# Peptides against a protein of PDB entry 8BZL: the designs that were tried, part 40

Target 1, 228 residues: chain A of PDB entry 8BZL
Amino acid sequence: SYDRAITVFSPDGHLFQVEYAQEAVKKGSTAVGVRGRDIVVLGVEKKSVAKLQDERTVRKICALDDNVCMAFAGLTADARIVINRARVECQSHRLTVEDPVTVEYITRYIASLKQRYTQSNGRRPFGISALIVGFDFDGTPRLYQTDPSGTYHAWKANAIGRGAKSVREFLEKNYTDEAIETDDLTIKLVIKALLEVVQSGGKNIELAVMRRDQSLKILNPEEIEKYV
Target 2, 242 residues: chain B of PDB entry 8BZL
Amino acid sequence: SRRYDSRTTIFSPEGRLYQVEYAMEAIGHAGTCLGILANDGVLLAAERRNIHKLLDEVFFSEKIYKLNEDMACSVAGITSDANVLTNELRLIAQRYLLQYQEPIPCEQLVTALCDIKQAYTQFGGKRPFGVSLLYIGWDKHYGFQLYQSDPSGNYGGWKATCIGNNSAAAVSMLKQDYKEGEMTLKSALALAIKVLNKTMDVSKLSAEKVEIATLTRENGKTVIRVLKQKEVEQLIKKHEEE

## One batch from the design tools (peptide; made by RFdiffusion4, then SolubleMPNN)

Design b1_p10_5_s1 (from b1_p10_5, 6 letters changed)
Fold by OpenDDE base, seed 5:
Structure b1_p10_5_s1 (fold): chain B 228 residues (1-228), chain C 242 residues (1-242), chain A 10 residues (1-10)
Amino acid sequence: as target 1 above (228 residues)
Amino acid sequence: as target 2 above (242 residues)
Amino acid sequence: EVYSPEGKIV
């Protein structure tokens, strides 16, 4: 009988499994998101891919739809489940509402999914936080964060994972209207923020850019080095 | 602390899934399996531990399973769990073929199983599968492919990798000797024998203790072949002469 | 049934 009670309140009102899932996130590779004027940028710390591993199979940034992409920190297998469900919802929304999802809508969907896994018997929380970026139909750039609890908020800039604290502290100091005045400056801000926690320069950064009315672009290492 | 070790599918205070880690420990005691990607093919090499004279089906691959016409896998870990997962792989592949009238892409099959593995790490009343798999395959999208998956539902593509007993040492040897872009299937076979000879807990490598399968393309068709014992003996002999 | 630290199902 007790094997079903995975997420229960402690006597002091804590959901320990949610807190422990947050610890799993803190062990994840660092991800950063920044909202510019007409651009959204995601950056992720590339852990040293094992020499014999195919880099193609190690993606930390993924598209949810044409107008929305996501980076995550934590358990990769858990993230895959969330991503797949989010993609299905994006397509379902297009079919039923005849418009793409807003970034808020899909964030709320993901958050609700996560929350249900904190309350359902026989399910553990997802061990992931996510940065969700994209453009609403009106062309407004958006950045949202979700955590294992199912809480979500809109951000100008944020970070998740192992180096998140240092990256956030950097962004709090350096995120200004001047720093995001151009697309290139916004990209540079993300790279500089990640370099606070990444030792080996631009080679260990995965960077994705979405501009207004454009598809997700993953920058190659050479393109990243131009901004360093 | 111990309460978190004894319950399935819960996080430790440090954010670890101990049941997944313990399942991986079980795999560490299993026979060694190698996978090597070449330019002209891909191979699996596995340690055969259950050599009993009374086994009637000694000629069948104990650890290498054909999944469909374009894919095979090898397993390290609990045999009963492996049987369940290999059967599920075959069912997934068959359902895809029936639905789309084309073979399932290699990575898609791997992902589908990995989602099942992940579910067994998230839903109560289930333990993780005590199995890691190496997958070899060919598809029209990426050509020859090698994948590894673990009990967590994580997977990755590899040029060469190892699971099971002494896998860390094997991977180190593969890193040293694997020549990127220059690997022929012939050189990959030689490398597999070299690594197995050093990593298997046996005094002498024999063809009876090694299973090897190759996946190649011939006339626009995938050919999965388990090497005959004589062919494996020749590979071992050649290695001993070098 | 759960895994032991040694990888045994118990």
Scores: peptide ipSAE 0.145, ipTM 0.668, DockQ to the pose 0.709
Fold by OpenDDE base, seed 3:
Structure b1_p10_5_s1 (fold): chain B 228 residues (1-228), chain C 242 residues (1-242), chain A 10 residues (1-10)
Amino acid sequence: as target 1 above (228 residues)
Amino acid sequence: as target 2 above (242 residues)
Amino acid sequence: EVYSPEGKIV
């Protein structure tokens, strides 16, 4: 069957393994990204941490470099591989080009990596989508999304994972220039968007903010509650 | 026949490479891309299918890629594969420039990529690239040029051609309306709109759903320009008035 | 390792 062959097109031109990887992403925790004027915000649904799991061990938002961070939906182990390679590339770029990566550059790198895993026998696609946010060296905020196929696009706002449809519908209605006029409004927009799919309010949200010329800041629950 | 359609390196008894054919099927479902060669330039016109309100305003065409100062391409098929191939085209062009201190001739760039595509059909453990490309360019050898390549690694030069959805119908229309030796860029643009209006699965052609790029020569330099939405609107309006 | 139609790695 064509669905079992990683590198085989179906008669109708489908790559089923990529589609099935996308199904794995849809089962992942919801992540949302929003680009503001001078801010990028990532929000992630906290899975109910099983009793006795250290909440600190499951970071769904990670820095790739000082100017770039990533959230993902799907297989955490797959994400770890992608993150590590992306971090190495960010450092390599700094050494070779003497500038930090652009958000587009590192997104393209990740996308190319994912694409290669759709075209090589003995390799399955990565079961992750990612939201990649950050600032270019010129101070421009960027948001990109990648999927298991290796496709990537730039977004003003987007969501991935199980609640992505509802979150996107919310963002389509509520993302306006007025809604992102300030950093605080942008943060509120992300929180409100996540609350469409996350139960029990701010306790189940992880939020990260990167402002222009600032490092990634992960908000604590108390800080999140101020925006609810 | 199914035993032959799961491996790229195996010919069918009829000499067919089914995985290449199936890759071409994937392209048939992609948005339409059109290329037209004129006396004073070349154009690409591409269907925009993904109009999403939350997409970032990318100043650059989603389907039209600048390869170097003298060449651009449009893609139909798997976007991720297209991104890999367009990056490779850029690298090939830059390596040539570095080595020879002159821009790569258009056909040589096309051929270099086609060799890569072909390799993915011949060596085991790989699938074909699910992408066809249209190339527009200018060089000192042949002037304005239009090429098409497919997943097999085959390519050809064209006066006008189409890839993606309804490409066969588009090519038929182009054959009827293309006037050899009389094609201006203006007439080519009008022809592109005419063909897209008939081949796109839309009730009305809108400027939001079409990307157009032109390649011209000005003062001994190649100029690649993506038309503004307003310019495309004017072309559509003119077509509706005829 | 392949994906199932349900998105499971099998």
Scores: peptide ipSAE 0.032, ipTM 0.606, DockQ to the pose 0.038
Fold by OpenDDE base, seed 4:
Structure b1_p10_5_s1 (fold): chain B 228 residues (1-228), chain C 242 residues (1-242), chain A 10 residues (1-10)
Amino acid sequence: as target 1 above (228 residues)
Amino acid sequence: as target 2 above (242 residues)
Amino acid sequence: EVYSPEGKIV
């Protein structure tokens, strides 16, 4: 059956394992990314942390470098592999090129990694999509999305995971130049977008912001509640 | 006949890795292992099922393994897989120590093994490891720690958790009785006995069927101690008197 | 070797 062949096209040209990996992503917690004027914002649905679980170990937003952050939807263990590879590449780039990676560069690296895992019979696709945000050295804010196939595109705003459709529909309606005019408005837009799919307000949202020439800031629940 | 996806590394149409889920099912039938984090230490408690009277060496710890001076683990699942992973943990820890001249941080050791586990779910010709692990440790960064990892290569930190047989019931009991910020090692031991007594499919809990290890700090050193049978008997007796 | 739905290596 074509559905069991990792690297074999179906008669209709489908790579079923890539499509099925995309289904794994759709089961993941929702993540949203928005590019503002001078800010990039990532928001993730917090799964209800089990009462006895250490919240420190439940992170869905991570830094790849000082100027690049990533959120993901899908298989957490797969994501860790991608994150580690990306971090190594970011450091390698700094050593060899003497500049931080561009957001596009590291996105392309991740996309190429994912793509290679779709062409080997000995490897399954990564069961993750990623939102990659950051600033290029020139101070330009960027947002990219990658999927299990290894495709990538630049976005103004996007969402991945189980609530992605609803969040995207919200963003398509509400993403305007006015809605991102300020950093605070951009943050509010992300929160409002996530609230379309997240119940019980700010306590169930992880939010990270990166401003121009600033490091990643993860907002605490109290800071998030100020925007609700 | 739903033909089970016989291929280890393939997504189902629903985006599931059935071989990983089936490995987790195997773990659900393994002996119970508990971990509890306290303010002054961390413990592992494991069900001992193989009391073969004919076993020459009373393996003081069948399911609890010392990894290095600062970490131990307990395993639920396939014993052969557990032995391989436990050995790998020791090797990773020693390589780190050799390279950096300091002990590996607890979470880094857990993560390194989890990356191996993940690889066995992604590369062809490999099956997932049929093992979940509980890790206890101390490091200078986070102090006392408890982690759980599964066949997928996922892990998390916990205040208290359970793997193996009746783990869901055990976790529910732990959630009810675990007092955050007030948990002493003594109270954690009592809680472990309480939970095991209710979750083990035995009429009466006996010290021969339970392995307990504690990890504490004494004079700036980590001390990993497996409780003697008499100590476990006293804990059980105390629980029966309450 | 693969796992059965019952968690047996088969």
Scores: peptide ipSAE 0.224, ipTM 0.700, DockQ to the pose 0.736; fails the geometry check

Design b1_p10_5_s1 (from b1_p10_5, 6 letters changed)
Fold by OpenDDE base, seed 2:
Structure b1_p10_5_s1 (fold): chain B 228 residues (1-228), chain C 242 residues (1-242), chain A 10 residues (1-10)
Amino acid sequence: as target 1 above (228 residues)
Amino acid sequence: as target 2 above (242 residues)
Amino acid sequence: EVYSPEGKIV
């Protein structure tokens, strides 16, 4: 019997397929997000690009719109589906409302999409968590996290993936107003946080920065080394 | 534990999709396919396993498919699934051409198929496609390109890679011998023969058991050519003399 | 139809 994948409650009220999707996230590469004063920063663990792989095709951070970017942990193919749908929604919002999405709006959209896949017959949950960062139209920096269940929350700083616990513990200790006083200090905080779980220094980090009224900038390895 | 192995699109307690992993195992038993990117072209080399004396038209490429004027692919895995996916690739490429009056960029074609593959891992009542593909192509954006995709819907660009039987060993050899920035199509062909000779479970490499296609640019036009058996024989002979 | 652990469709 091809029992359609049904996410059902256990006798004790658990949604096992959602919990197991969260286990898929924990196997993913570590991602960290930090909200500064006038900057948002995403950092991702670069798994050593296999020799002979094109680095162009191994991007872990992507733009959803000019004012929003996303990092994820978990199933890469699942993430691509979510990213594409989010991009379409961002463009649709610009056309219908004549303003870019707020970071909260697009996060809620993604969360609702994920939730539907936990309740729809014949669908499995998305095996991804996401860090969504950007600027609202008023220039306020935002950071949100969403998980396979479709829950979402706003954060000052957070981490997802295999090293998330250690990175979060570091951020809980080191995230202060002084530590994010400048853009450079905020970037340094992200790098230091990732170095808790990433071996071999700055060469194994992908870093993206979005400043107020600026496009997403992916830092090259040389730029990252300046902060190490 | 066994219940998660038999259901499509269900996560295991460890967060694994067993049906995707098992589809990848099926590909591991398929004939070897190689792709190598050079400065002046890109090639596919594939093992031909079905050499039946009673096959009437031996000359058709069993594993290499032309997708459009600028792209070709090689397949490893279930033949019926491969036929469905290669037809879909052709349709996607044609629809794009009609809509935009230009050929589809290589990565966009790969991504479109990968989204289809992913859907078969997420929607219940479907099994994953038991197929990995190598794509070779040229476009105005990135020039010569080589991609690999798997049953999960993951893909990546490569300078050189291998799918199918003994792929891990082949990739290791490619890593050792591939010279970045210095790879000519001629050198790539020689490397392909060298790797196939070591990875194919045959006593002696023969031209009848190897399919090779090259993609080049001539006078601003893409040329996809399947090598004739005599040309493959010459490549094998040259390798044996070295 | 599902894959077996050996990669066979069963």
Scores: peptide ipSAE 0.185, ipTM 0.668, DockQ to the pose 0.711; fails the geometry check

Design b1_p10_5_s2 (from b1_p10_5, 6 letters changed)
Fold by OpenDDE base, seed 1:
Structure b1_p10_5_s2 (fold): chain B 228 residues (1-228), chain C 242 residues (1-242), chain A 10 residues (1-10)
Amino acid sequence: as target 1 above (228 residues)
Amino acid sequence: as target 2 above (242 residues)
Amino acid sequence: EVYSPNGEIL
């Protein structure tokens, strides 16, 4: 069957393995990204951790470099492979070009990696979408999204995973220049967007903030509650 | 026979490459792209399907890519495959420029990519690219040019052609209305709007759903310009008044 | 929608 064949077209021109990888993403917890004026914000839905599970092991937001971070939805094991490859590329770029990667550059690298896994024999697509945020060396804030196919686009705001539709609908209504006028308003917009799909309020949200010329900051639950 | 459907490098008993045919089916689901050659320029017109309010406005063109100073292309098919191929075109063009200190001739760039596409149909472990391209360009050898390529690695030069959704109907309309030797860029733009209005599955053509690029020669230089939304609106309005 | 069959199709 065409659905069992790795990286082949169906008679109607579909790559079923890519579509099924997108279904794996839709089963992932929700992630949202918003570009402000001088800030980028990632928010993720925290999965319920089993009582005996170490909370430190479930990170859905990770740094790729000092100026770039990524949130993902889908297969955590697949994400680890992508993150590691991206980190190596960021370091390689610093060594060879003597500058940090642009957010577009590392997004294109990840997208190309994903695309190659949709066209290589014996490889399945990556079961992940990613939101990639950061600052270019000129201080421009960027937000990109990638999917299992290896497509990528720049966004003002976007969401991935289970609640992505509802979060996007919220952002389409509420993303205005006024709503991102300040860093605090931008953070508040992300929290409000996630609260459309997260049942238990601020305790089930993880937020990462990157401001111009600042390192990635993960907000603690108390800091998040101030914006709710 | 189902035995041949899942492997890219085997012929059917009828001599068909099913994976290439299925890649062409994928392209049939893509947005319509038109190319028209005129006496004073060439154009690409493409359907924009992905209108999302949250997209960053920096995307001036979804489907039209500048390759170098003298060439652009439009794509129909899988976006990720298109991104890989358009990047490869830019690399080929740049390597040629560095090696020969002149721009790559249009047909040579098209052929180089077609060889890559063909290889993905002949060598095991790879699927075909689910992408067709229209190329517009100018060179000193043939002047203004329009090419089409498909997943097989086949290509051809055209006066006017279409790829993607409803391409066969579009080609039929182009054959009826294209006047050889009398086609100005202005008349080509009007023809592009006329054909898109009939081939797009929309009740009314809107400027937000259409991308147009023109390639002209001004003062001995190639100028590639993506039309502004207001310019496309004027073309649509003019068509509605005729 | 940005998500089409096979990913985004242009």
Scores: peptide ipSAE 0.032, ipTM 0.562, DockQ to the pose 0.046
Fold by OpenDDE base, seed 3:
Structure b1_p10_5_s2 (fold): chain B 228 residues (1-228), chain C 242 residues (1-242), chain A 10 residues (1-10)
Amino acid sequence: as target 1 above (228 residues)
Amino acid sequence: as target 2 above (242 residues)
Amino acid sequence: EVYSPNGEIL
């Protein structure tokens, strides 16, 4: 039946629908995440907002809870579904366990959700990758990445979307203990990494910063320019 | 590959959802709908194509639907799909009102429908809705608002935008003539007429072919008003004299 | 274009 989305193995053992969902992710604007010592930073390439478009409604970085935020690349509508599910789970966890989620826990929840959409008849994979950052209740900074397959891993630094390869290559060369020694250096590292693929400098970058025991802060353009 | 074109919920090798693209193509053939945000209100202006003299029901609005006391929408695309979605919007708004004893915030109503639209792109046995919507509203959080949503379940807020036939040309004209921070509802109405006159595939703009609704605040209440034909005629006449 | 053919990809 043409009406049923079926993610099936190819003869060579590939899940084509998952791979094709990853191609949708590669069409997304770049996102980068970096774990510092006492900071987590998300940076995203700003898509050119149309002159008459409200920038408020164009966000690639979303809070999941007070201690967790997420950047994504890929299908925006798919991302909204994942974000909403994750937010509900964060609140549910607070109510049932009486503690905030760990960054690993919520990443695993999102990953499990994605995986189910790769295996369930009548569902297609989510066309999104996510960078999930935050602090565990013990104050440990965390960065996770998850893809359309439902695979997830912890990272020191990573990138997703268009230009992710170039950004990762930059991070592999430049992510050192010295480069993340301070919060400001960590922010600078994210900006420099994005500048490898983003044209027109700091004006086309959005940055979110979460420090230990602090709320998520979205940096304004003037604050970003101080690091450029 | 044609096999990906016919299946509703399958990615192409290029990461494309062809059924969503084809739904968007269907919207391009629909009559033009405009939305313009002003400082003192927000409006929808839509092309009326179905002027059948034999329709018993004086459809006061073919394309503009009141959703609740604080919101209205216009539709471009498949009429049957539009009817389903507009009814769903009304139901969502009423359920929220019943549950919370306050009107649903504008963006929450838009997102709730967009989640439904998204689901029809992801779950098997369903095709995308062949409908784009413009939403106008007021709430206590953001005041006057204009949103656009498409078959993918994506949405955005706008100062001015267009869906349907010649939407790209309309958006270009809106970008040229929209005065940020200085837009009154009166100037927005004039701009709507100007844009429709250029984008509608008609030799002469007539009031019978245009629907306009305004949303304003009067005495702490939202007022949604569909302009009378005579009022639209006056707007057209004024435009022709300029 | 305001929207990509697949919807907006961010």
Scores: peptide ipSAE 0.053, ipTM 0.648, DockQ to the pose 0.053
Fold by OpenDDE base, seed 4:
Structure b1_p10_5_s2 (fold): chain B 228 residues (1-228), chain C 242 residues (1-242), chain A 10 residues (1-10)
Amino acid sequence: as target 1 above (228 residues)
Amino acid sequence: as target 2 above (242 residues)
Amino acid sequence: EVYSPNGEIL
């Protein structure tokens, strides 16, 4: 029946539903991730929250565990499913292995979940890419990206969503060891990168920082303005 | 383009889920539903369209459903889909209460249903639910709350919002007249009448065409009350005198 | 419109 979502190969070897899911991601709000020396930073473009909307319910950055955070671009409802699955896995891992997940482990879990949705008959791909940041138990900062295909890679810095190309081009030029020498410089790098695509400065940016042995901190607008 | 329009859960070449967009378009033709959060309560106001004189039971509320002791919702869209989702909300709330021996937090109930809605957009052989919902509730974590959810399984919290017919115009009016921090339930009721009077395609607003429910806290208990027709008439009359 | 084509709430 034509009513089943089927991700099949085209004659030329393309998985069109995966490619089209990637187009959905490109329409998403921009997210950026940067790995510093002892810090990981996520920044997202805040859509202008409607005047009557509760800002508490508009979150683009979420914790997966105490040591892992995720930003996403694309379908928000799809992201919620992935986030919930990842959170359950993080807790399960703590219970079974007695250690927090590594950032690679949870990234691989998410990637495997996404991949299964590209191969299962009657399922469409997830319309999301994710930037996953955190610290491994050895204190190593990590940044990973996942896409709708279920691929994943480790990055020094990356961006996803509608402004990702411009932000990535900026990061390719400006990501140096000197630019990430301090936590503050790393934060400034993320803000500057987002400002390539975000109008009206710090009010339209959500920024999250995780330092070694610290929990996720969401910066308030006033804290962001100090770095601008 | 047309070939993707007929497929329930497939991305278009542009990365769009047209069946979800079409479900939302269908909701735009449904009767108007408003939600307004106040400091001392939260309300739903809905257009009653099916005033059929031959309806045996004057359903006191066609569009407003009590979910549990602490939550109610209003629906815009396909009635059959709304009935299924409303029943599922009740079941989720009861299962949670049974499992945890406490009422489900408002946002958790909304999220649980939204995950179901999302699943109907991702799994083949299913169509999106042609329903948007407004949720009003109280819990110990956030107090009075107003949420909106759509066919995609997205949701958000609101101070005031509208779904269904003329929702964009209603939201614009709410943005103008909603006073943050100063909104009483009394002022919210007046605002609801004001907005409905302007957004309903009626020459004169009548109490028979409007359903209003309020959610308040009295003596540490949530009270969900559907306003009587006479109370709605008084609100309309008061608005006409201003 | 409440629904963005990219699945974000507007």
Scores: peptide ipSAE 0.017, ipTM 0.734, DockQ to the pose 0.055

Design b1_p10_5_s2 (from b1_p10_5, 6 letters changed)
Fold by OpenDDE base, seed 2:
Structure b1_p10_5_s2 (fold): chain B 228 residues (1-228), chain C 242 residues (1-242), chain A 10 residues (1-10)
Amino acid sequence: as target 1 above (228 residues)
Amino acid sequence: as target 2 above (242 residues)
Amino acid sequence: EVYSPNGEIL
């Protein structure tokens, strides 16, 4: 019966539903995150929206709080659930602890949520990976990745989705202290990394930047073209 | 056959819990982790598999977690499950400290987590945790201790043991070379390197691929120390010279 | 080797 999609171990010790959720993520459009010195940058591949679709409804980058934003790859419906839960937690933390969440804290919350869906009866894993970026209260820039299993790690740079391998290979070669020395260089690094997999140049890239003590800024296409 | 494979909390006709056995198979794919009890301390030695240039933190210990001032653990199995369990261990230890104003005894912490693991094999239609743990600790009741726990919620105290990849071969080597009553921490470190060199699927053991933590007592305090890469290199070099 | 720690077994 398909009604009880339970994540169970295979005879060889695999969690097939988690692995299949990861395959769903790999079919998602590419997202990249890079931590600079005093900046965090998220870039996403713009999926060609059908002419009649409202582009505003296809946001792959979202704020979780004033100091934290997230990009995702995978099932958009699953992402909405995770985003909403994370936003509620960020607000709850501000009310109870009187400080904004650390990027690690909210990542761990999301990771724990995902993990519980890999172990709960009658629930499937979330078909989503996320790049979570922001600033801790001390002004330290952070980048985390989380996957369908509920694993999470801190990164200097990473990518998720269909082009992630090529983007990561680019970042492994080009991420240096010199390449992130300035905000503009960091933004340029993200754009160059995405251009490894995105066709038709800067028009198909969405970029978000968060600088120290500044709100999330979504770059317009004209601002992106200045870095190409 | 397949009907039992798809259920988390059901015995087979043979009395086997297949989901627990399959969780143990998942652990067999994890990096090797050793624990060795000595007269003057305890150690964990673990294989580091994930050396990625883009990782932000060179985790001093990817597989070794400090639980409290007197205990540490290492994990083999599903990373996300391990993160949940290690957080629970820390919470249990902290709640005990707050309630009793003394550190939780090592075996009590292990037992408390084992009860949670067992519950996931029996209740709520949840899958077992795909994680085995080695625990090292010191308490006033038993001194230096080494425990192992598995997905079933079973645990045991050990003088030396191994979890993860090639664990059976490692345990066999430990049985041959472990000298009861004569094991110093120095000898235990040498033994750990010897066993890892033979059990890791690596042509040459490197300090980058090995994490070692020691737990000792100094001036009536527990000291948990992760060895520096240079110290591990010296241990490897010494082993290559013998 | 999966570069991403997706479903990583430690």
Scores: peptide ipSAE 0.043, ipTM 0.548, DockQ to the pose 0.037; fails the geometry check

